# Designs tried in a protein design run: peptides against a protein of PDB entry 2AUS. Part 146

Target 1, 323 residues: chain A of PDB entry 2AUS
Amino acid sequence: ADIKREVIVKDDKAETNPKWGFPPDKRPIELHIQYGVINLDKPPGPTSHEVVAWIKRILNLEKAGHGGTLDPKVSGVLPVALERATRVVQALLPAGKEYVALMHLHGDVPEDKIRAVMKEFEGEIIQRPPLRSAVKRRLRTRKVYYIEILEIDGRDVLFRVGVEAGTYIRSLIHHIGLALGVGAHMAELRRTRSGPFKEDETLVTLHDLVDYYHFWKEDGIEEYIRKAIQPMEKAVEHLPKIWIKDSAVAAVAHGANLTVPGIVKLNAGIKKGDLVAIMTLKDELVALGKAMMSTQEMIERSKGIAVDVEKVFMPRDWYPKLW

## One batch from the design tools (peptide; made by RFdiffusion4, then SolubleMPNN)

Design b2_p19_7_s2 (from b2_p19_7, 13 letters changed)
Fold by OpenDDE base, seed 1:
Structure b2_p19_7_s2 (fold): chain B 323 residues (1-323), chain A 19 residues (1-19)
Amino acid sequence: as target 1 above (323 residues)
Amino acid sequence: SLEEKYKSVRDERYEAAVA
């Protein structure tokens, strides 16, 4: 379940000018694409980089990036951020992931024992990154949030697994197989979730994108391509948010750090060092940054740097310069 | 449907985009 974060209001009298900015629901189609993220159903076969290159060709784009590599043989949820939204993928890299995996056992094991042993792998596990990973091959802990067995058919075990970012399902299955005493390997893997992106009505194929682009360009029908592309704000739904005054938006859009007086409302439970999304009162993403204060400090203090701004997304001209 | 209209050229357009 997406953790609903409490919203603390600091300034209940703060209003927003409806003439400033472009709320996600009010962006013209061209601007929507420039600030878009596709919830792509990645086919098995191609690399995540090849798929991003294909999307750029299909949609005639200069830039795109993906929200976390899927191996060539792995299908499913691959968020692809477009154009000016390309850098929003940094919010998705640390996000939790869900997979459906098919594990093949190398021997016969009673179902009760399979269920018992797999339940023991919920929680903290120790993994070594595979050779193909750009990550240094050191032992590291990762969290398995849940394991749900969907089906057991003899030696084939279909299961859903929720994991911390950078958990290797192939390694998990190998260790489960060792614990069962017979060995196991990963037969199939599909990613069903990447942070706020899941298997739902927003999931689209490469073929859908081809069709939807041509519906727009040849027939003038924008509804399909508009629906196929999520606003970049979707890619930060899982982050703690800070909403700022209209008077602070232009400064942050110019790369200024967010100071405490600019805050209107914020999520509870922000810690120093957390990645946070800076939002307008119209729920437009201004920037991503590192929290320099806790939620409590941002409430109690009258001044100081609340957020170190790392990545600006909003254009400098959407809100007036008021400094 | 729009899908039916483009079905005949879909695979060719896809192949051209992934080539």
Scores: peptide ipSAE 0.179, ipTM 0.805, DockQ to the pose 0.898
Fold by OpenDDE base, seed 5:
Structure b2_p19_7_s2 (fold): chain B 323 residues (1-323), chain A 19 residues (1-19)
Amino acid sequence: as target 1 above (323 residues)
Amino acid sequence: SLEEKYKSVRDERYEAAVA
């Protein structure tokens, strides 16, 4: 998520009409909810699916989806995309994750050896999905981005770990325990980050959502529920972006592929096949799609399909048809 | 305060929503 992406400007004279669209900060509360994502502090106990069902009941929603399963016993950051934003979870599923884990060792190990061995698990690791996973149990590589030991108390090791999506921390701890020669198990796990969503002022509980919904419905105070729901654009902050002309927005919102002439600016380092976010000049999410060109090809070419549009989010009427 | 108003009913409303 923290990859700084250079922005290359293709058309420095492109302007946007302030009367068109609904920028993320200017949506009426009902529309904000329809295009929202909650940074939920998932409690331990319920499944991620039960929690999504409860949010739908609390907020009187028809649809919602989560940005990546947490096991029942695991707490912390669970992005929940609402209503018309539900499909934005596709951007969050492949995003990196951070956890704080408590590992319990099954024997005594010197602290220096613990630190040395855990450092060796930074980088590429081989994992097998657990038996209870819906994922086919094939061996796969996963990247551990970093391991930060927070505390060592005898046999208990508290650590922060940044990982590629679908890395199993329980399996990592098992392998660390094997490498230490004593064995280990995961005592506790909390997810502290899911892509752009982290433990910050936007993190809310189910109890907070109950209160904030009632503040709005009973007292007319929308401030709390507005702050508790992030705009769907938050869920794509980690993706490479392509910003398009106002004249291209309605076509893309109708499901047309993005062509090269519609591009105003774009991130560097887009490769063919990448998932990209198509944005307005007001940073509104129009659609997700697959890049059909690299950044360089999108700069050099005058025509052609730049993005195969897969998921439209923006309503068709927010921008006029200018074709 | 809103906090005082809702604190007394928070748990009941939560239980009703997750039941």
Scores: peptide ipSAE 0.213, ipTM 0.827, DockQ to the pose 0.935
Fold by OpenDDE base, seed 2:
Structure b2_p19_7_s2 (fold): chain B 323 residues (1-323), chain A 19 residues (1-19)
Amino acid sequence: as target 1 above (323 residues)
Amino acid sequence: SLEEKYKSVRDERYEAAVA
């Protein structure tokens, strides 16, 4: 999310018709919900699947999905994609995560030693998935991006940690405890970030959603529920983007692959095989796909398949068929 | 406030949704 990607313009004369599409900020409330993502503050206790089921009941929805499992005892940032946006969660699964963790040490350790040893766990670590994980229990590497110690109170260590997707903080704390020589366990864990979703003004509780839904349905006040739901485009902010001509939008919305002539602008640093977001010139998400070319190849080539379209989100009728 | 209006029924509605 924090990586500012350069934008390379390929066609500086490309304009967009203001009558076509539904920009993220201009969707009617029903359409906004159909293409929405909630930045949910998951309570401790329930599973992520139970919480998704509850959101569907609260908001009277047919479909929803979450952007990466939190264990029952873990609270904090759980992105929940709604209705037609449900499949956007695939963009969030590989995204980096941040947590605040409370580690309890099983013996007394000098503060300087705690700080020194925890710093050694920044970088590549080897871990095995826990027994409860659906992931095959093979040893794998994961990156710890940073560890920030917030507080040390005797045997209790409060710290912030940024990690690669699928890093198990419980396993990290266990290994830190072994390296300290006294052992340790995870007392508390909160997720503070999942890709572009963080603890900010968009974070809402299940109780907030109950209130906001009823303000809309009983009093006709849509403002609260509108603010509580982010546009699906928020869930792809961390991906490299390709912006396309109005004339290419309907074809991609029908499931056609993106060809090089349809590109108006694109992010730098796209590699072949990357997951990319295909956007309109109004920053509407058309589709997710696999890059078949690098950024450089998409600039230099006049023809060819730029993106293999894997998942369409935009309805076929938002833009006219111009082919 | 809207929050005050719904405060009395919020917990019942929440419990019904999580049941």
Scores: peptide ipSAE 0.256, ipTM 0.857, DockQ to the pose 0.887
Fold by OpenDDE base, seed 3:
Structure b2_p19_7_s2 (fold): chain B 323 residues (1-323), chain A 19 residues (1-19)
Amino acid sequence: as target 1 above (323 residues)
Amino acid sequence: SLEEKYKSVRDERYEAAVA
C-alpha cells in the first residue's frame, strides 16, 4: 500500500465527461453498497466465512467475500467486499499484512537477547505452510518487512510485524523461540493491516453494521452505513493503475482487453504479468487484469494488447459505447 | 440518540443475524 508510484501521462489532452459514470464519492447509497468493501473488525471465535455469512444477513446481501482468511481465534482487519465488488478481494490476497502478536516464551531470556534475535528475523525467512493450509507444504521464502517490539513482560513479548502475504506468524514465533533456545508459541494475534485497509476510522464491528443498517432502513439515516462501507476502489489503491479514455471504458466494461490507444496515463514500474487496475479518469474501477506489456512498452507502442482483462466490475451502461 | 433507540434491540438483531 505504501509504494509511491509515479504517474506517466501518455495523453495530456484527454478529457472526461462529468455526466458519465459514478465516481466513488457520488454513488447513491444502494449503488455504494453494491460496489462496497467493509473494513471489518473480525471478532475472535468465528471463521472468516461465518463472518461473511453474517454480514450478508445483517445487510440483506446476496454475495460477499473476504480479502484474506483470518483464523477463528484471530481478530482485526478483515476486508469484506460486497455484492458486485465481491471479486475485488483478489487484489487484497497478494497485499502485505501487519499484525500485533503476543509471543509467550517457554523459558527466561534477557530482554537484550530477545531484541537482538527478533531483529535478525527482519528480511527473508523460510517457512513451511501449516498442515491445515490449502497450500502445498513446501518450504518457501517470505519477507518480514519489519518487527517492532511494543512490550516485553518477562516471558510475554508483544510485537508489531509487517509481512508478505501468506507469512505464518505462528511459524515465525516458533522459529524465534528456537533461535532464543527456549521455544515459544503464539498466545494472541490481531491483524492490524491488510494492504490499504488498516485500523482507522473506517474500521467497524458487526454490531456497528447492525445499528447502521437499521438507522438507514428504519430512520432513513444513510450517513452511518455510507461511512461504514468503503468504495471498491479502496481495495485497489495498492495496485499499479492504468487510466483509460472515456471511449475505451464501455469496451473494457463489456470484457474487451485494453489496447494501447485507450491509455491516457499509467503508473511507472508495471511489468508483464503484474495485476493492474484499469481506472477511468474519474478514478472509477473498470476492471482488474494482467499486464501484457511493461509501462515502457505501453508508452512506446502505438498498438497491441496492454492488459488482458480478467475481472470486470463496472456496469456496461455507465459509459456509452463509442465504437 | 440513535444509539439509545437501538441499544435495546441491538443484541437481538445481532443474534438473529448470526443464528
Scores: peptide ipSAE 0.152, ipTM 0.820, DockQ to the pose 0.892

Design b2_p19_7_s3 (from b2_p19_7, 10 letters changed)
Fold by OpenDDE base, seed 3:
Structure b2_p19_7_s3 (fold): chain B 323 residues (1-323), chain A 19 residues (1-19)
Amino acid sequence: as target 1 above (323 residues)
Amino acid sequence: SLFEKYASIREERLRAALA
């Protein structure tokens, strides 16, 4: 999420009509909910699917989906995409994650040795997925971006860890325990980050959602429920972006592939095959798609398919058909 | 406050939504 991407301008004269579309911060409350993502503090106990079902009941929604499973016992950051935004969770699946974990050691180890060994687990690690995962139990590499030891109390080690998507913290702790020679297990786990979603002022509980929904429905006070729901565009902040001209928006919203002439500006470092977000000049999410060209090819070429459009989010009527 | 108004029924509403 924290990768600053350079923006390359292809058309510096491109303007946008202020009357078209609905920028993220200018959506009526009903429309904001329809294109929303909740940064939920998932309680320990329920499955991620149960929690999504409960949010649908609390907010009277037809559809919702989560940005990556948390185990029943794991609490913390669970992005829940609502209604028309439900499919945006696909952007969050490959995103990095952060956790705070409590590791319990099965023997006494000097603090200096704990610190030294845990530091060696920064970088590439080899993991086998657990039996209960939908993923084939093949050995695979994963990146540990950082390990920060917060506290050591005898055999209990509290630490923060940033990891590549689909890194199993339970397996990491098991391997750390083996490297320490005493063994270890995961006592507690909380997810503190999922891509652009983190523990901040946008984090809300199920209880908050109950209150905020009723403040709106019974008292006409929208401010709480509006703040509790992030625009779907938040869920794509970590992706490379391509901004398109107004005349291309309706075509993409109808499921047409993005062609090179539609591009106004784009992030540097897009590779063929990357997941990209197609945006309006008002930073509205039009669609997700697969890059068919690199950034350089999209700059140099005058024609061709730049993005294979996979998932459209924008309604077809927000921008006029200009073809 | 709004929070005080709903404090007494919050748990009931949550329970009803979880059922």
Scores: peptide ipSAE 0.161, ipTM 0.862, DockQ to the pose 0.892
Fold by OpenDDE base, seed 2:
Structure b2_p19_7_s3 (fold): chain B 323 residues (1-323), chain A 19 residues (1-19)
Amino acid sequence: as target 1 above (323 residues)
Amino acid sequence: SLFEKYASIREERLRAALA
């Protein structure tokens, strides 16, 4: 999510009509909710599915989905996509994660040895998925991006860890304990980041949502519920983007593939096969799709399919049909 | 717990970022 991507302009004369679409910051409250994502502080205790069911009840929603399961005992950042935005969670599943973990050692180990051994677990690690995982229990490689020790108190080690999606922190702690020679277990775990969603001013509780919904429905105050819900575009901030002409928006919203002439600007470093977000010039999410060309090919070519459109989010009527 | 202590540090960081 922190990777700044260069923006390459292909058409510097392309303008957008201010009367078309609904920019993320200008949606009426009902429409904002229909295209919303909550940065939820999941409490320990309930499953991620129970929490999604509660949000649906609190906000009177037909559908919602979460951006990657947290175990019942695990708290913290759970992105919950609402209504028409529900399917944007597919962009968050492959995103990097950060956690704060409390590891309890089963014996005494010098602090210098703890620090040295934990540093060796930065990089590629081999893991087997736990029994409760829906994925096949095959050995797989995962990246540990960083380990930051926050505090050591005797046998208790508090640390921050950044990891590739589907890295099991419980398994990491088990292997650290084996490498230390005394064994260890995961005492506590909190997720502090899921792609673009982190612990910041946008993080809200279930209690906040109850109160904010009440203020809107009973008191007519929409400000709190508006701030508690992020636009769906937040859920794609970590993806490479392609911005398209107003004349191409309606076609893509109807499920047509994006062709090269529709591109106004794009991020550098797109590879064939990458998941990309197709955006309007007002930074509205039109669709997610698979890149059929690299950034370089999209610049050099005059024609061809740039993106295979997999998932449309924008309604068909926000932009006029110009074909 | 050490985890509770981290929660307090987080709240302080959030307050400092909002100030």
Scores: peptide ipSAE 0.071, ipTM 0.653, DockQ to the pose 0.029
Fold by OpenDDE base, seed 5:
Structure b2_p19_7_s3 (fold): chain B 323 residues (1-323), chain A 19 residues (1-19)
Amino acid sequence: as target 1 above (323 residues)
Amino acid sequence: SLFEKYASIREERLRAALA
């Protein structure tokens, strides 16, 4: 998620009309909610689906979706996309995750050995999905990006771990325990990151949402509920981006594929088949799509389909038809 | 309800949020 992507400018003279669209920071509160994502601190106990259902009740919403399931006992960062932004979860599902885990060892192991063995689990690991997962129980590789031991207290090991989406920390801890020769289990787990969403000032509880909704509806105070909801554009910060001309926005918002002439600037390192975010020059999310060209092809070519548009987010009327 | 569960904390949270 923290990969700094170079921005290549294709048209340095392209301007945007400030009267068109609704930049993420300039949406009226109702529109902000319609295109919002909550960085929810999921409590332990409920399922992610129950929590989403509660958010819909609290905020009087018809639709919402979450950016990746947390087990009932697992707390922490659960992005919840709202209303018209609901489909942005497609960008969050494949995003890397970070957890803080408490591993309990079933025997005594020297600290130096714990540290050495846990370091060997950085990189590619082989996992089998647990029985309770909706995923086919096939062996699969997953990347462990990093393991940071925070504290060792006898048989208790507190550690931070960055992982590829769909890595099972419980399974990782089980294998670490086997490698240590004593066995281990996951005592506690908290998710501290889901792609661009972290434990920061944007993290809110269900209680906060109740309070903030009432402050808005009963007291007319919008500030709290506005801060509690992030713009949907936050949910695509980790994706490669393509910024388009104002003249191309309405066509893409109608579901037309993005053609090469519509591109103003783009991130380096886009490959054919990548999920990309199509953005306005005001950093508004127009659509998600599949890259049909590499970055290099999008630079070198004068024509052709650059992105196959899969999911439109922007309303059709925010930008004029200029075709 | 969730509202009933959190209603008792609302005033405290409001004070904490305004402080």
Scores: peptide ipSAE 0.098, ipTM 0.770, DockQ to the pose 0.107; fails the geometry check
Fold by OpenDDE base, seed 4:
Structure b2_p19_7_s3 (fold): chain B 323 residues (1-323), chain A 19 residues (1-19)
Amino acid sequence: as target 1 above (323 residues)
Amino acid sequence: SLFEKYASIREERLRAALA
């Protein structure tokens, strides 16, 4: 998620009209909510779906969706996309995750051995999805990006772990326990990151949302609810981006595929088949789509379909038709 | 503060929204 992508400029003379669109920082509160994502601190107990239903009730919303299921007992970072932004969660499903986990060992193990064995689980691991997962129980590789041991207290090991999407921490802990020779289980789990969403000042509780909604509706103070809701563009920060000229925005907003002449700038390292975010020059999300070219092909070619547009977010009227 | 104003009723409002 934190990989800074190089930005390659194709058209350094491209300007944007400040009167067109609604930049993420300039949306009226109602529009901000309609294109919003909450960085929710999910409490332990409820399902992710129950929590989404509660947010819809609290904020009087018609639609919402979450950026990746947390088990009932798991707390922490649950991105909840609102209203017109609901489908932006598709960008968060493949995003890396971070957790803090408490592992309980079923026997005594020297600390040096714990540290050594846990370090061996950095990199590629083989996992089988748990029985209760909606995913087919096929063996699959997953990447563990890092393991950071925070504390060891006898048989209790507190650690931070960064993982590829759909890595099962419970299964990781089970395998660590087997490698240690004593067995282990997951005592506690908290998600601390989901792609661009982390434990920071944007993390809010259900209680905060109740308060902030009422501050707005009863006292006319929108500041709190505005801060509690991130623009949907936050949910695509980790994706490779393509920025388009103003004259291409309305076409893409109407569902037209992005062609090479529409590109002003783009991230390096786009591959054919990648999920990409199509952005305005004001960093507004127009659409998500599948790259039909690499970055290099998009630079070298003068024409052709650069992105197959899969999901439009921007309204059709934010930018004029310039064709 | 706004927080103090709503502190007494927050749990009730939350419970009502969760019902």
Scores: peptide ipSAE 0.183, ipTM 0.869, DockQ to the pose 0.907

